# Designs tried in a protein design run: peptides against a protein of PDB entry 4GMN. Part 176

Target 1, 375 residues: chain A of PDB entry 4GMN
Amino acid sequence: RYANITLLALVTLASIGTDFQETLVKGNQGSRESPISAADEEWNGFDDADGDAMDVDQKSSSGEDQEEDYEEIDVKEDDEDDDDDSITSEMQADMERVVGADGTDDGDLEDLPTLRELIQTAVPQLIRLSNLPIDSDESLTIQSHALSALNNISWTISCLEFANGENANIHNAWYPTAKKIWRKTILPILEADSADLKLATQVTSLAWAVARVLHGETPTDGNPHRKFISLYHSSKQQAGGNSNSIEEPEDPFQGLGVKCIGVVGSLAHDPAPIEVNREVGVFLVTLLRQSNNVPPAEIVEALNQLFDIYGDEELACDKEVFWKDGFLKHLEEFLPKMRTLTKGIDKRTQPELRTRADEALLNLGRFVQYKKKHA

## One batch from the design tools (peptide; made by RFdiffusion4, then SolubleMPNN)

Design b2_p20_2_s4
Fold by OpenDDE base, seed 4:
Structure b2_p20_2_s4 (fold): chain B 375 residues (1-375), chain A 20 residues (1-20)
Amino acid sequence: as target 1 above (375 residues)
Amino acid sequence: PDWYSIGRNSRFPLYVYKPK
C-alpha cells in the first residue's frame, strides 16, 4: 500500500516534469525555427505479473434459486471526466510565464509557485528516495522512478536559457539544488559501481541534464568524468559480447554512449580544471580517430561538445589543451571521414540523425577554418 | 564564436522519461 502510493506519486511527478518540458519545448520551438526533438524514452510500464489464479474447484452446491428481485439500481455513470488535469491551472500559468519570459521579466520564484515547489519541496524528497538502501525490488523501483522524476525536472530546467542573465531567478534557485543532486544522487550511484546498465543509463541521463546547467562548475570531487569515460568503455564491451541486443534505443541519440559524451563534454567547459578538460578532450578526439567503430550519433555529440568546449579562444583550455595537444590536426583529418559518415546516413530512415550530422559536418568545416585563422 | 551559427541554441536533446 505505502509503496504503491509512493510509486504513484513518483509517476505523477515524472509526468508533471514531462508535460512541463513538452510545453516549454513547444513554447521555445514557436520562437526558434529548429525543432528540438524530444527524444522519448518509452516507459515500459509495470509488467503486471499474471499471478496464476489457482483454480479453486468451487463445488457446485445446488442452493435453491431464490429469485431475489434485484432492483436495477440505475448506476448513473457519472462521467468522471478523467480530467487527469495533471497540469493544474497554476502549473499552466507557471509554464506560460516561463515560456513568455523574454529575458526582461525580473520575476521572482514567488511568481513561479509550481516551479518553486518542484525545486524546493519535490526535488529534496526525490534526492532522498534515490538514496534509499536497495534491499528489495520495491526499493529499486522507487529509486528508478525518483531518478526519472529528477531527470525530467532537470532536463526541463536545462532547456531554459540562462545565457546573458536570462531566467537568473530560476538559475539561482536551481544551482544549489543541481549541486545537491550531483553530490547526493549522482556521485553515490556512480561510486556503488553497479553492473545495472538501466540504472547507469538513468543516472547518466540525469547527470547530463544537471551538467548542462552547472557545466565546468559541476563538483569535480572523485573525478566523475573518468567514471563516465569508464562507463562509456564498459557499455561498449558489454554490447559487443552478448548478441542479446539490448534493443538499440529507437532514437540513436538516447544511447548510453551519447549520454556519457554529453556528460563529460558538459563537465569539461570552463571553469573546469585544465586536467579534467584535457582528459575529456583527449577522449572526444580519440572517438573521432576511432570513428569507424563509433555510432554516428556519438560522433555528432562528440563534435558538438568539442565545439562548445573549444569554441572560445579566450578560455585557458584553448591554449593549454586545444593548441598544446594538437586537436586541430585531428579535427582536420576527420573532415573527410565525417563527410563520408554523413553521406552514409539515409535521410528517409534516419532523418534526425542525418540532419544533426549535416549540421555537425558544416560546423566542423567552419570550426577548422576558424581555428586556422586564429592560429 | 560567430562561426558556430548552426545548432548552438537548438541542441537540447530532451531525454525525457515518459511514464506510461
Scores: peptide ipSAE 0.093, ipTM 0.745, DockQ to the pose 0.124; fails the geometry check
Fold by OpenDDE base, seed 1:
Structure b2_p20_2_s4 (fold): chain B 375 residues (1-375), chain A 20 residues (1-20)
Amino acid sequence: as target 1 above (375 residues)
Amino acid sequence: PDWYSIGRNSRFPLYVYKPK
């Protein structure tokens, strides 16, 4: 009985996270429909606006593990069969505020009650549920649903703009929670060294969503980048042996390989340790060198991660890794291969993959030109 | 606005698990 209520609540939280995300994507598309003529703007690098490292005063609150007495949310079974897949008017209002928040720093999370409850009330419980001892198929199901809910919430928040201090209130509320998800949910699952590819795919998806906000500030304890690189290689070895129809995921970008690349790429951003950045950069450049054996979606993601990591020339990783390890030469040598790869993708059967490959090819050409000008 | 960041942020693969 309690398990079914818990599962229903987890499915509901995962749905809310999905609907919230779909609304963010729609709202952000509506505001940005100014047709920026993709033509003649010179690629000027990434203006990393001065990320005023908000001195989040790490008051080392020795978080005594206060067993917060999780009050049983008395989920009143209001049996209203309102199949209204409609985003609640409150969720929509929160979404409209997040999307319509002109950079007036004056909004706290009090004006975003649904998002506040997701971050402050739901996520801590989901972290707890994701860490339950796996002793039954029921506990495994609960963990899987908790990870799915955390994934959807984390992906939703990772789609917000945080550049230039936009949504700083949400960022500040999410940041400690994202670190808690990393330390309490992601790391323990990665340390358990489970051969479960389903669990590995779920935790890797969550890790990417979290790392898209934390970037190089993601905790480096236990070298998680190496664990995801190892997982990438292990996933390739297993796919090569079982010629069974792993239904190619209908979306080429949903593959575990793409997710691993997305995680390690995100982990390698400034202020990541230079050796973490180097190990990831070498991994990504090595995928490009071995591109004949790498799925096109993984090449697209690896290129995008390389652009995000090394787009700013002011960062220590540009001098100490990109230039020092000769990455420009490898990217330039990859340009003709990328043109061939992109042209080989059928626009009719794989329109999204082709569009993203055409974009990545364009950006690779611009990136190589930029780096040659700034050499 | 950086054309690169704008183009990507709107097209990130949303790895949302829809409940079946």
Scores: peptide ipSAE 0.039, ipTM 0.733, DockQ to the pose 0.117; fails the geometry check
Fold by OpenDDE base, seed 5:
Structure b2_p20_2_s4 (fold): chain B 375 residues (1-375), chain A 20 residues (1-20)
Amino acid sequence: as target 1 above (375 residues)
Amino acid sequence: PDWYSIGRNSRFPLYVYKPK
């Protein structure tokens, strides 16, 4: 009885975090529809004429049209109108306020009661539930649901703009809670060194969401970046050996490798210690050098992280790591490989991956040109 | 910086766990 009520409450909290995120994404897409001007770059057709068409006479074998009568299994879509009215009118009102609020600097959430209750009441309980002793399948299920709820809440908050003092009230309320999630949930699970790839994927997703807000102010105690780099390498060794298809998530960006890259990239932002930045930067640049054995989605994420970490020349990491360790040469040498990789992605079967690879390729060209002008 | 073609904030894949 108590377990089922706890599980239902955790599923509800995870759903709230999902719905909140979907609406924030839709709202932010509507405001940032700057038309991608299809730059009509007139791709001047390369007129290279000469290739002799060898007439290979492939004989037309007339395969007989067996009309296999596919019985239309009338799968009654039971319209379970799951009117999951999970978005209360109060949650929707809080979302509209978060998108429109001139953030007060005091961390006051008086005008955001649902978000306040999520941060102040729900998250501390979820942290407690994620730290229960694992002694049963029930305790594992509770931990998994608590991590999912923390993930969804943390990802939702990480989609808010906090630049230039925007949403400062939410940032100031979330920041100590995010550090608490890191210290009380993420670090203990990473220290337990569990061979459970599901748990590792959940904690890594949560760690990325938290690190997207804390950046280089994420607690560096116990060198968590090295644990995520180790987890990245361990995940590759396990995937190569067991033909137990861990069903590669249909979304190539949901992979543990991408999540590890996202975490360590976020941890390496200023004001991270220069040695943390260097170890992460070397890891990311090494993925580009070894790109023949790296999934395209991980390359896209690694490029993106490199752009955010080293995009500002005023940061200490630009001089002390980027230029000092010769990263520009590796990025320039990778540019032709990225063109080949991007062209090899089928737009029909993997449209999102292709779009993000085209974008990362464009940014790589611009980044290399920028850095060459500022050398 | 002006060299970015795409403001990253709106285009991150959101790693939300949907309840199955």
Scores: peptide ipSAE 0.085, ipTM 0.746, DockQ to the pose 0.118; fails the geometry check
Fold by OpenDDE base, seed 2:
Structure b2_p20_2_s4 (fold): chain B 375 residues (1-375), chain A 20 residues (1-20)
Amino acid sequence: as target 1 above (375 residues)
Amino acid sequence: PDWYSIGRNSRFPLYVYKPK
């Protein structure tokens, strides 16, 4: 009885986290559709040249083509409005406030009661549930659902803008909780060295969501970047050996390899220790050098992480790692390979992967040019 | 940095697990 109620509550929290994310994404898309003011290019009226269009009287014959009575199968689109009634009116109001909040520096989550309760009440319970001893299939199920709920919440919060002090109240409320998720949920699971690739994928997804907010302030205790690099390599070795194809997720970006790259890239941002930055940077550049054996989505993510880590020349990692370890040469040598890789992706079968690869290719060209100008 | 064709925030990896 209690277990079923707990599972239902965890599923509900995971759904709420999904719907919250979808609402934030829609709100952020709506703000980016600034109407491109159609510049009224004065349509200079082309002069009415009076060209006598000849009366071609073609009497085409009335062929009595048989009306084949195609029975219009009225496929009632049962709009099963699966009104997933999971979005409370209070959650919608909190989302509208987060999207509409000009920077009123009222550092209190008073105006965001649902988000406050989610962070302060729900997340601490999810952390507890993710730390249960795994002694049964029921305990494993509870852990999986708790990790899914933590993942969805953490991803949703990581989709907020925190640059320039935006959403500082939410950031300040989340930051200690994110560190608690890292220390109490992520690290213990990584240290347990489970052969469960599903669990590894869940914890790596959560780790990425958390690291997207904490960046280089993510706790470095136990060298978690090396654990995720090791997990990356181990996942590649297992996929090559056992004919039990880990069902590669239909979405190339949902792969464990991409998630590992995303985590370690996020961990390497300033103010990460220079040695952590170097080990991650060398890992990412090595993927580009070995690109013939690396999935395109992992290459896209590795490029994106390299741009985010080394995009600022004022950071210590630019001089001490990027220039010192000769990363520009590797990026420049990779540029023609990236063009070939991107062109090899079918736009019809993999439109998202192609778009993301075209974007990463464009950014690679600009990044190489930028770094050459600032050399 | 101004050299980005696509801002950091355009990369929302939506790694949300839909409950089954």
Scores: peptide ipSAE 0.028, ipTM 0.701, DockQ to the pose 0.151; fails the geometry check

Design b2_p20_3_s1 (from b2_p20_3, 14 letters changed)
Fold by OpenDDE base, seed 1:
Structure b2_p20_3_s1 (fold): chain B 375 residues (1-375), chain A 20 residues (1-20)
Amino acid sequence: as target 1 above (375 residues)
Amino acid sequence: MKLKLDEEALEQGKYWRVTY
């Protein structure tokens, strides 16, 4: 009984996370009079727009880790079938408030009750459930559903812009929680060295969603980038050996390889330690050099991550890694291979992969030209 | 705050959501 209620609650929280994302997408589409084709965002380089680096005054409040004794929320089975429409309406109203508010109102999470409850109430419980001892198939199922709910919530929040001080209230609320997910959920699972590829895929999905917000501020404890690089290589070795091909996901961008690339790319952003950045950058450039044996979707993701990591010339990683390790030469040498790879993708069978590869090829050409101008 | 949605994040988001 309790396990089924917990599973239902976890499925519901995962649904709420997806419905929130869908509401975000609908809200954004409604605010754009024209669907800007994603193809028209030309990577123009980082213009020297005076990025007021938010001096986040690190008030080192030594917040004592109050082990908040999580009172067992006695989930009363209130059988009211009407709550689903109410949550969607509240989420929609939160989205309308968030989309409609002028960028000068540092609105507190008080104005975003659904998002507040997801961050402050739901996520701590999901972290707890993901840390349960795995002693049964039931506990493994609970962990899997808790990871799925954390993934959907974390992903939805990662779809918010946090650059230039946008959504700073949400960022400030999410940031400590995201670090808690990383330290309490992701790291322990990665350290358990499980041969469970399903669990590895789930934790890698969650890790990317979290790392898309934390970037180089993601906790470096235990060198997680090396664990994801190792996972990438291990996943390729398993796919080559046993004809029990885990059915390559119908969507090439859902592959564990893409997921590993996205995580390690995100972890390598400034202010990541230069050695973390270097190890990731060398890994990504090595994928491009070995592209004959790398799925096209992983090449697309590796390129996008390289653009994001090394797009800003003011960052220490530009001088200390990009230029010092000669990455420009490797990117330039990869251009003709990328053209061949992209042309090899059938537009009829894989239209999205082809679109994203055409974009990544365009951006690679621009990025190489940009870097040559700033050499 | 207009939630400036990261369009790339949204596009990627379909790859990362768990649907039941």
Scores: peptide ipSAE 0.102, ipTM 0.804, DockQ to the pose 0.790; fails the geometry check
Fold by OpenDDE base, seed 2:
Structure b2_p20_3_s1 (fold): chain B 375 residues (1-375), chain A 20 residues (1-20)
Amino acid sequence: as target 1 above (375 residues)
Amino acid sequence: MKLKLDEEALEQGKYWRVTY
């Protein structure tokens, strides 16, 4: 009875974490007149004002390829308006208040009561539940649901802009809680060295969400980056050996390999110790060099992490790692391989993987050009 | 203060949401 109530509460908290993200999206979209297609966020580098627009000659080859008359299968959209009434009027009011406040009032967490209660009341209980002794299948289920709720909440918060002091009130409230999740939930699970790949996947997802906010300020105790690199390698060895491979998730970006890359990339950002940055940077560049045996989604993630870590030339890691360890040469040598990899992804079967690979290829070209100008 | 969303974070976040 108590366990079922606890499980229901954990499922409800995980749903609230998801619905909160959807409410944030809807609130932010209501402020933007046009859906900016996510396709147009080109990494422009740092704005060096010298606008030599490379004329990409669009040779319009008018290939008259044949109209194959694909019969319009009239898939009746049964608009089952599943009015998922899950969005509380309080969550919606919190979002409307924050989106609508054009005022100079640094809206304290007092203006975000739902988010305040999630951070201050719910998350501390979820951390406690994730740390229960595992002595039964019921305790394992409670841990899994607590990790899922922490994951959804942490990801939703990680989707807020915190650069340039934006959302600073939320950042300041979340930051100590995120460190507490890391120290009390993530590290103990990673130290237990469980052969449970499901648990490893859950904790790695949570670790990524937390590390996206903490970056290089993530606690370095016990060298967690090495644990995630080890987990990456161990996951690849298991997939190669036993025909009971955990079904690779249908979405290639949900793979444990991508998760490990995202975590270690985030951990390597400034102000991470230069040695942590170096070990991660060498790991990521090594994936590119060994790309023949690396899933395309992991290559995309490894590239994005390399851009984010080494995009700023004013950071100590640029001189002490990127240039010193000769990363530019490896990135330049990878360009033709990335073009081949990207072209090999079928747009029909894997449209999203193809889009993200096309973007990562474009950004790789720009990044290599940028770094060559500043060499 | 408008909540600004990181669109890249949002697009990544879809891979990490647990749906029940």
Scores: peptide ipSAE 0.028, ipTM 0.702, DockQ to the pose 0.823; fails the geometry check
Fold by OpenDDE base, seed 4:
Structure b2_p20_3_s1 (fold): chain B 375 residues (1-375), chain A 20 residues (1-20)
Amino acid sequence: as target 1 above (375 residues)
Amino acid sequence: MKLKLDEEALEQGKYWRVTY
């Protein structure tokens, strides 16, 4: 009973995190659509067609079948479904306030009660639940659902613009909580060195969502970038050995390899320690050098991370890592390989992978030209 | 406060949602 209620609450929190993201997306799209005048589509009422159904009379017969008095057990279906709609409605109202307010008023988290309760009340409990001792299949299930809820909430928050002081109130509320997720949930799971690839995938997805907000300000305690690099390599060794198709995720970008690249890329951004940046940069450049054995989606992600990490010439990592370790030469040598790789992706069967690869190829050409001009 | 969304984050975030 208590387990089922806890699981239901964790599923509901994960759904809330999803619905919040969908509402954010709808609200942002609705702000680009000029109000198409709701033309009054007059609901043309159902015409009562007078179908004159004929009188067929026929007769027989008398069978005396016994009235067995089946007592109708009135099973009251308790409509427990009403409470979920209320939270979604409050969350929608919070999103409408945030998306619809064209006002320059720095909306305090006071104006976002649902988001406030997610950050201040729900997330601390999810962190607690993700840290329970694993002593049963029930505790493992609770941890998995708590990680899923933390993932959905963290990804939704990571979809907010925080650059240039945008959403600073939300950033300021989330930032200490994100660091707490990192230190209390992510690090302990990474340090436990579990062979559970499902758990590793969940924690890596969560780590990416958190690292997309914290970047180089992510706690460097225990060298988590090395743990994710190790996890990347371990995932490749396991996939190569067992011909038991772990069904490659239908989406090539959902792979644990892509997630590991996204995490370590995000961790390497300024103001990350130069040694962390170097180790990640060398890892990413090494993937490009070994591209014949690397999935195209991982190459796309590794390129995007390299552009984001080394796009600014004023950062210490540009001089101390990019130029010092000769990354430009490796990117130039990779250009013809990337053209071949991108052309090898079928636009009909993998349209998204092809689009993202075409973009990454374009950006690689631009990035190499930029760096050559600023050498 | 208009929630400015990161479009690249939204594209990535669609992939990382756990749906039940």
Scores: peptide ipSAE 0.095, ipTM 0.792, DockQ to the pose 0.792
Fold by OpenDDE base, seed 3:
Structure b2_p20_3_s1 (fold): chain B 375 residues (1-375), chain A 20 residues (1-20)
Amino acid sequence: as target 1 above (375 residues)
Amino acid sequence: MKLKLDEEALEQGKYWRVTY
């Protein structure tokens, strides 16, 4: 009984975290639909005239009209109105307030009751449940569900804009909790050095979500960037040995390698220690140099992280790492390889991966030009 | 979501990605 109630509550908290993410994505799309007036500029296309008439004749064949009578299977949609609407409505109202609140108001989540209860009540319990001694299959199941719920909540919060002091109240409430997730959930699991790839994928996803908010302010205790770099390399060694179908995640961006790159990239942002930035920057540039053996999604993520880390010339890492360690040369030498890689992605089978690779290629060209102008 | 470079931010010595 108690285990089933705890499981249901963990599933509900995980769903809650997903629905919040969808609502944020929809809300951010709706605020950008300012009607760009359809300026009907009639682009009068080119007149080019030339008329060559090649006549080729070919024949005949008369294949028969088999009228296969497809019986219309009247699938009665049983409208099971599942009453799950109540929690989604309060969450939607909180997200609409988050997206609409230009409010500079100091620190109080009083106007965001659902988000407040998630951060202040649910997350501390999820941290506790993720840290239970693993002594049974039940405790392992509880840990997995607690990590899933923490992941979804953390991802949702990481989709909020915090630049220029936006959502400062949410940032201020989340920041100490994010550090607690890092120190109490993520670090202990990484220190246990488990061979469980499922657990490693879950904790790395959570670590990325947390690090997307904390950036270079993520606790550097025990050099976690080195643990994620080690995990990246270990995951590649295991995938090469067992030709048994570990079902590659249907989404190439959900792979453990991409998640490891996302974590270490996020950890390397200012104000990260220059040596942490250097070790991560060298790792990312090394992936580009070894790109023949690296999945395209990992290359896309590594490029995006390099742009975000080294995109500001005023940062100490620009002078002390980017220029000092000669990263521009490696990025310039990678441009023709990236063009080949991007062209090799089939738009029909992998449309998202192709779109993100085309964007990363465009940004790589612009970034190299930018860095050459500011050399 | 299309990533565009903010050209004004780039002229200011910063790299920004605007997602549309």
Scores: peptide ipSAE 0.032, ipTM 0.555, DockQ to the pose 0.045

